# Ledger of designs, part 244: peptides against a protein of PDB entry 5HOI

Target 1, 351 residues: chain A of PDB entry 5HOI
Amino acid sequence: FRYMPFSPAGTPFGFTDRRYLTMNEVGYVSTVKNSEQYSITVSFFDVGRFREYHFEDLFGYDLCFLNEKGTLFGQSKTGQIQYRPHDSIHSNWTKIIPLQAGERITSVAATPVRVIVGTSLGYFRSFNQFGVPFAVEKTSPIVALTAQNYRVFSVHYSQFHGLSYSLSELGTSSKRYYKRECPLPMSLPNINSDMKKDANLDYYNFNPMGIKSLFFSSYGDPCIFGSDNTLLLLSKWRSPEESKWLPILDSNMEIWKMSGGKETTDIHVWPLALAYDTLNCILVKGKHIWPEFPLPLPSEMEIRMPVFVKSKLLEENKAILNKKNEIGADTEAEEGEEDKEIQIPVSMAAE

## One batch from the design tools (peptide; made by RFdiffusion4, then SolubleMPNN)

Design b1_p23_8_s4 (from b1_p23_8, 15 letters changed)
Fold by OpenDDE base, seed 5:
Structure b1_p23_8_s4 (fold): chain B 351 residues (1-351), chain A 23 residues (1-23)
Amino acid sequence: as target 1 above (351 residues)
Amino acid sequence: RKERIERTRKEIKEYVEEKEKEE
């Protein structure tokens, strides 16, 4: 196992000279390798609210976090971080994070009020939006971070205990934990089953945890999307005894339903954000499980708990088809290509 | 919102139908 730099919905280079550093509901950050340097572009989905901008990167930033006010960049090996506000009113700032021998920055997060840096040795560093430090805490090794306002969702890894998570609030005077290094019930990528395609090996080498993204919902609930393409939401996190992870979407099952029950091996969901009852995502078509260039427009999927077993839905559809064929033998009803849409019961909106 | 979800369904359906015609 190696600690790799993680950014929400970041993509590998693969066989290309370009990749996405991060993407979410605000926009996407791309980097292109130009000989010895990189060109970074910060693009937005709301082109009326924000202007696209680019700059030359001489440091080789491999960490990124985008929010509505600015972009945080990081270099995992050197410890350099840079914050770039989208508005020209605020100045860019750069800082070097002190790293021990072999330590890496593994993840960075930024809100309009906080900057967070996590490392492979479990150093959790907090700053304000101007790069003024608040505290340094030692935790279990950090593999992923996201933040909303003053709240931080952190994912930790231990060789002995696997994945854990923390949920904390970074006030002005103190850090409060709602959850502290609790078990995270997410499956790690299975090297033996998934590595049959070279593209899956490239993705595993880029992201060995298989965390495609993590974010806060519009309601402020922590969300994580793993290699199993299931969206997990942390429900009732304010009540320690009632708090649980809910599998609110199996995206492979939802694609299968939306296709009319056809086998789909070359369509994948790439998660951006959860807004109310809808997952904002990129539909990825073709060989790779991650978006290529150009980035397609975001798509929306309704969240639905995976209560149905695929085999039972197929049996029910076969039974409906057999009944239609038994009844249709006596009436020359025109074989219109009735769109055999699987009637999906509407009722399981997550309350 | 319902229109954007329906657009996603249509896009998935069209892509699968195009692939089945190429095979």
Scores: peptide ipSAE 0.530, ipTM 0.933, DockQ to the pose 0.856
Fold by OpenDDE base, seed 3:
Structure b1_p23_8_s4 (fold): chain B 351 residues (1-351), chain A 23 residues (1-23)
Amino acid sequence: as target 1 above (351 residues)
Amino acid sequence: RKERIERTRKEIKEYVEEKEKEE
């Protein structure tokens, strides 16, 4: 196993000179290789609210987190981090995170009030938005971070126990845990089945945990989107005994439904954010499972629990078609081109 | 909101129908 730098919805370079460092509902951060340097561009979906900006990156930032107030950059090997406000009111700041031999920054997160750095040795470092440190805590190895306001959702990895998660609040005086290194019921990428396509191997080498993104919903619930293309939401996290992960969307099943039950092996959801009951995402068309350049406009999908099994729906529709053909053989009725669309039952929304 | 979800459905449907014509 190798710890890789994780950023929410980040993409690999593949065979290109370009990649997305991160993307979410606010915008997208791209980096381009320019000889020994990189050019970083911070772009926004709301072009009226924010001005796109770019800068030369001499450090090779491989970690990024975008919020409504600024962008946090990190270099996984050197421990350098930079925060860049989107406005000119606040100054940029740079800091070096002390790393031990072989330690890597694995993830960074930033809110308007907190900066968080997680490492491959499980060092959890918290700062204010100005880079002033609050605390250093030792946890299990951190593989992913996201944050909203004062809340932090962290994903941890152990070779023996697999994935775990924590949910914490970084107050002014203390850290509170709502969840502390609890089991995360997310499937890891299946190397043997999924690696049949070279593009999947490239993505696995970039992100061996298969976590495409993690974010907080608009309601402040932790969300994670894995390699199985299922969106998990942590419900009732304020009540430790009632807290559960809900599979609120099978995106492959939803694409299949939206297609009328056709084959959809070249369409993928790339998750950005969850706003109420709507997943904001990029629809990725073609060979790669991640967005290329230029970035398509965001798409919206309604969240729905995967109650129906695709095979059963196909069998039921085949049985209906066979019955229609048996009845239609006796009646020369010009049944017009009845849309060959599979009748898909309305799935239950996530409660 | 419903219009944006319906746009997504239409985009998926159109893309799949185009692919089925190319095969």
Scores: peptide ipSAE 0.531, ipTM 0.933, DockQ to the pose 0.828
Fold by OpenDDE base, seed 1:
Structure b1_p23_8_s4 (fold): chain B 351 residues (1-351), chain A 23 residues (1-23)
Amino acid sequence: as target 1 above (351 residues)
Amino acid sequence: RKERIERTRKEIKEYVEEKEKEE
């Protein structure tokens, strides 16, 4: 196993010279390889609110986090980080994170008030938005970070215990834990089943944890989207005893439903954000499970608990079709080829 | 919101119908 640099919804280069460093509801950051240099572009979905900008990257940034105020960049091997405000009012700043031999920055996160750096040795480093350090804490190895305001959602990996998560608040004087290295009930990528397609091997080499993205919902709940294409939400995290992970969307099942129950092995959800009851995502069509260039417009999917079993729905529809064929022997009604939409029961919106 | 979700459904349906015509 190798610790790889993680950024939310980042994509591999694949066979191309370009990739997305990160993407979310604010926008997307792309990098293009130009010989020994990189050209980085920061693009926004709301073109009226923000202006696209680009710069030459001499460091080869492989970590990125985008927020509404700026972009944090990191270089996993050198420990260099750079924060670039979107506005021209605030100055860019750079910092070198001290790394031990073989240590890597594995993830970075930034909010308008905090910068967080996580490493392969489990060093959790916190800063203000100006790069002034608060603290260094030793945790289990960090594989992913996201942050909203003062809250941090961290994913940890142990060879013995698998995936764990922490939820913390970075106040002015102290770090508070709501959750501390609790088990994360997310499946790791299955090398033997998923690697039948070369494109899946390339993605696994880029992201061996299979975490496509993690974010906070608009309500401030931690969300994670794994290789199983299921969106997990941490419910009731303020009450430690009541806290649970909810599978609020099986995206493959939802695509299958939206298709009318057809085979959809070449359509994938790429998660951006959860806004209220809707997942903002990119619909990825074709061979790759990640978006290519140009980036499609974001799509919206309603969150729904996976209450329905695909096999039962197919059996019920087969039984309905058989009954229609038994009755249809006597009535010459030219019922036109009405699209055989599988009547999928309206899943009750979880109140 | 309902209109954006319905656009997503339409996009998925159209893509699947196009693929079924190519096979």
Scores: peptide ipSAE 0.528, ipTM 0.933, DockQ to the pose 0.821
Fold by OpenDDE base, seed 4:
Structure b1_p23_8_s4 (fold): chain B 351 residues (1-351), chain A 23 residues (1-23)
Amino acid sequence: as target 1 above (351 residues)
Amino acid sequence: RKERIERTRKEIKEYVEEKEKEE
């Protein structure tokens, strides 16, 4: 296992000179290799709210986090971070994070009020939006970070214990934990089954945890989207004993449903954000599981707990078709080959 | 909102139907 730099919904270079450093509901950050340099572009989905901007990157930033006020960049090996406000009124700032031998920045996050840096040795560093440090804490090795306002969702990895998560609030005086290094019930990528396609190996080498993204919902609930293409939401996190991960969307099942029950391997969900009951995502078409260039417009999927099993739905639809054929046997109507759309029952909203 | 979800469904359906015609 190797600690790799993680950014929410970041993509590998693959065989290209360009990749997305990060993307979310605000926009997307791309980087293009130009000899020994990189050109970074910060693009926005709401073109009326923000102006696209670019700059030359001499450091090779491999970490990024985009929010409504600015973009945080990081270099995993050197420990350099840069915050760039979207508004030109506010100054950019750069800082070097001290790293031990072999230590890497593994993830960065930024809100309008906080900057967070996590490392492969489990150093959790917090700053304000101006790069003024608050504290350094030692945790289990950090593999992913996201933040909303004062709240931080961190994912940790141990070779002995697997994945864990923390949920914390970074007040002015102290860090509060709602959850501290609790088990994260997310499946890791299966190297033997999933690596049949070279593209999956490239993605695994880029992101060995298979965490496509993590974010907070519009309600402030931690969300994570793993290699199994399932969106997990942490419910009831304010009550430690009642807190549970809910599989609120199986995106492969939802694609299967939306296709009329057709099996496909050439369409994938790339998660951006959860707004209310709707996943904002990119539909990735073709062989790669990640978006290429140009970035498609965001798509929306309704969240639904996977209550239905494909096999049962297929059996029920066969039974309905057989009943229709038994009733229809008395009428000589040449009903043409109407595309056998699988009627998918409306998922009862879990009360 | 319902319109954007329905657009997503349509896009998935159309893409999968196109791929099945290519195989």
Scores: peptide ipSAE 0.526, ipTM 0.934, DockQ to the pose 0.835

## One batch from the design tools (peptide; made by RFdiffusion4, then SolubleMPNN)

Design b1_p24_1_s1 (from b1_p24_1, 12 letters changed)
Fold by OpenDDE base, seed 4:
Structure b1_p24_1_s1 (fold): chain B 351 residues (1-351), chain A 24 residues (1-24)
Amino acid sequence: as target 1 above (351 residues)
Amino acid sequence: ESDKLYEQILEALRKERERREALR
């Protein structure tokens, strides 16, 4: 296992000179290789609210986090971080995070009020939006971070214990834990089954945990989207004994349903955010599970608990078809059986 | 085929959005 720099919904270079460093509901950050340099562009979905900007990156930033006030960049090996406000009123700032030998920054997060840095040795570093440091904490190795306001969702990895998560609040005086290094019931990528396609191997090398993204919902619940394309939401996190991960969307199942039960091997959901009852996402077409350039417009997929099994739906639809054929046996219409769209019963979408 | 399926899914997502907007 190798600790890799993680950014929410970041994409690999693959065979290209460009990738997305991060994307979410606010926008997307891209980087292009220009010889020994990089050109970074910060783009927004709401073009009326924000102006796209670019700059030359001499450091090779491989970590990024975008929010409504600015963009945080990080270099995993050197420990350099940069915060760039979207407005021209506030100044950019740069800081070097001290790293031990072999230590890497593995993830960064930023809110309008906090900057967070996590490392492969489990150093959790917090700052205000101006780069003023708070206390440093030692945790299990951090593999992913996201933050909303004062709240931080961190994912940890141990070779012995697998994935864990923490949920904390970074007040002015102290860090409060709601959850501290609790088991994360997320499936890791299966190298043998998922890596049959070269495209998946490239992604695994880029992101060995298969965490496509993590974010807070609009209601402030931690969400994670893994390699299984299932959106997990942490419910009841304020009550430690009642807290549970809910599979609120199987995106593969939803794509399969929307296809009329066809094979959807070249269609992928790329998660951006959870807004109310909808996953904001990019619907990706192609061999790569990640969006290419140009970025398609975001789509909204309604959350639905995966109550249905594909096999049962197929059996029920066959049974309905057989009943229709038994009733319809008196009318000569021989025409093609194959294209019958699987009608998903509307009633089961509302429970 | 993949293109048609992609457009079908985009259209399904669009219709679902329109349904949600009409219920609000």
Scores: peptide ipSAE 0.595, ipTM 0.943, DockQ to the pose 0.788
Fold by OpenDDE base, seed 5:
Structure b1_p24_1_s1 (fold): chain B 351 residues (1-351), chain A 24 residues (1-24)
Amino acid sequence: as target 1 above (351 residues)
Amino acid sequence: ESDKLYEQILEALRKERERREALR
């Protein structure tokens, strides 16, 4: 296992000179390799609220986090971080994070009030939005971070215990834990099944945990989207005994339903955010499971708990088809290829 | 074939959005 730099919804270069460093509901950050340097562009979905900007990157930033107020960049090997406010009123700042031999920054997160840096040795470093340090804590090795306001969702990895998570609040005087290194019930990428396609090997080498993204919902619940394309939400996290991970969307199942039950091997969901009851995402076409250039417009997919078994839906559809064929044998009516929309029972959309 | 399926899914997502917007 190798610790790789993680950014929410970041993409690999693949065979190209360009990739997305990060993307979410606010926008997307891209980098293009130009000989020995990189050109970074920060783009926004709300073009009326924000202006796209670019700059030359001489450091080779491989970590990024975008929020409504600015962009945090990091270089995993050198320990350099840079915060760039979107508004020209606030100045950019740069800092070097001290790293031990072999230590890497594995993830960075930024809110309008906090900057967080996590490392492969489990150093958790917190700062204010101006780069003033609060604390350094030693945790299990950090593999992913996200943050909203004062809250931080961290994912940890141990060779002995697998994946764990923490949920903490970074007040002015103290850090509070709601969850501390609790087991994370997320499936890791299966090298033997998933690596049959060369495109999946490139992604695994870029992101060995298969965490496509993690974010807070609009209600402030931690969310994670893994290699199995299932959206997990941490429910009731304020009540330690009642807290549980809920599978709120199987995106492969939803794509399969919308296709009319066809094979959809070249269609993928790329997660951005959870807004109320909808997953904001990019619908990706192609061999790669990640979006290429240009970035398609975001889509909204309604959350639906995966209560249906695919085999039962296929049996029910076969039974409906067989009944239609038994009834249709007596009437030569040229009922055209009407798009047999699988009638999804409306009752499951409302809970 | 993948292009047709992609457009079909985009159209399904669009119709779903329109249904949600009409219920608000």
Scores: peptide ipSAE 0.595, ipTM 0.943, DockQ to the pose 0.812
Fold by OpenDDE base, seed 3:
Structure b1_p24_1_s1 (fold): chain B 351 residues (1-351), chain A 24 residues (1-24)
Amino acid sequence: as target 1 above (351 residues)
Amino acid sequence: ESDKLYEQILEALRKERERREALR
């Protein structure tokens, strides 16, 4: 196993000179290889609220986190981080994170009030928005981070125990845990089945955990979107005994439903955020499971618990078709090739 | 075929959004 730098909804270069460092509901950060340098562009979906900006990156930033107030950049090998406010009121700052031999920054997160750095050795470093350190804690190896306000959702990996998660609050004087290194019931990428296509191998090499993104919902619930294209939400996390992961969307099932039950091998959901009851996402067309350039406009997909089994729906539709053909043998009605949409029962809206 | 299917899904998502907006 190799610890790779993780950023929410980041994309690989593949065979191109360009990739997205991160994207979410605020916008997207792209980097372009220019000889020995990189050009970074910070773009926004709300062009009236924010001004796009660019700069030359001499360090090769491979970590990024975008929020409404600024962008955090990191270099996984050197330990350099940079925070760039979107406004001109606050100055940019740069800091070197001390790394041990072989240690990497694996993830960074930033809110308007906190900066968090996680490493492959499990060093959890917290700062204020001005780069002033609060604390250093040793945890299990960190593979992913996200943050909202004072809350941090961290994903950890152990070769023996697999994936775990923590949910913490970074107050002014102390760190509180709501969850501390609890088991994360997310499936790891199946290399043998899912990696048969070269395009999927490139993504696996970029992101071995298959975590496409993690974020907090608009209600402040931790969310994770894995390689199985299922959105998991941590429900009731304030009550340790009642807390559970809920599968709130199977995006492959939803695409399949919207297709009328057709094969959708070249259509993919790329997660950005959860806003209320809708997954903000990019609908991707092509062989790659990630968006290319230019970035399509975001779509909103309603969350729905995966109650339906695709095989049963196909069997039921086949049975309906067979019954229609048995009845229709006596009526020569040339009913044209109407695209036989799979009737999906409307009734299982999540109560 | 993939292009037609992509546009069909985008249209389905758009119609679903319009239905949600009409219920608010």
Scores: peptide ipSAE 0.592, ipTM 0.942, DockQ to the pose 0.787
Fold by OpenDDE base, seed 1:
Structure b1_p24_1_s1 (fold): chain B 351 residues (1-351), chain A 24 residues (1-24)
Amino acid sequence: as target 1 above (351 residues)
Amino acid sequence: ESDKLYEQILEALRKERERREALR
């Protein structure tokens, strides 16, 4: 197993000279290879609120986190981090994170008030927005981070225990845990099933955990979107005994429903954020499960508990077709059997 | 075929958004 740098909704280069370092509801950060250098562009969905900017990257930043106030960059091998405010009021700052031999920065996160760095050896480093350090804690190896305000959602990996998660709050004087290295019920990528298409191999080499993104919802609940394309939300995390992961959206099921039950092997959901009751996402067309260039406009997919089983919907549709054939309704619409949109009952769209 | 399905899904998502906006 190799620890790889993780950024929320980051994409691989693949066979191209360009990739997305990160994307979320605020915008997207891209990097382009230019000889021995990189050109980074920070783009925004709200073009009225923010101005796109670019700069030359001499360090080869492979970690990124975007928020409403700035962008955090990191270099996984050298330990260099850079914070760039979107406004001109605050200055850019750089810092070198001390790394041990073989240690890598695996993830970075930034809020308007905190900067967090996680490593392959499980060093959790916290800073304020100006790069002033608070503390260093030793945890299990960190594979992913996200943060909102003072809260941090961290994903950890152990070779013996698999995936775990922590939820913490970084106050001024102390770190509080709501959850500490609890089991994360997310499926790891199945190399044998998912890698049958060469196009997926490049992604799993880039992201071995298959975590496409993690974020906090608009209500402040931790969310994770794995390789199974299911959105998990941590419910009732304030009550340790009542806390549970809820599968609030099976995106493959929703795409299948919207297709009328057709094969949708070349259509993918790429997660950005959870805003209220909608997954903000990019609908991706093609062989690659990640968005290419140019980036399509974001879509909103309503969250729905996966109550429906494909087999039952197919059985119900067969029963409806058989009843129509028995009633001898002479509607000569020779629309071929293949194009009959599975009538998903409208009531199933409202529950 | 993939292009038609992609546009169909985008249209379904658009109609769903319009329904939510009409209920607000």
Scores: peptide ipSAE 0.596, ipTM 0.943, DockQ to the pose 0.782

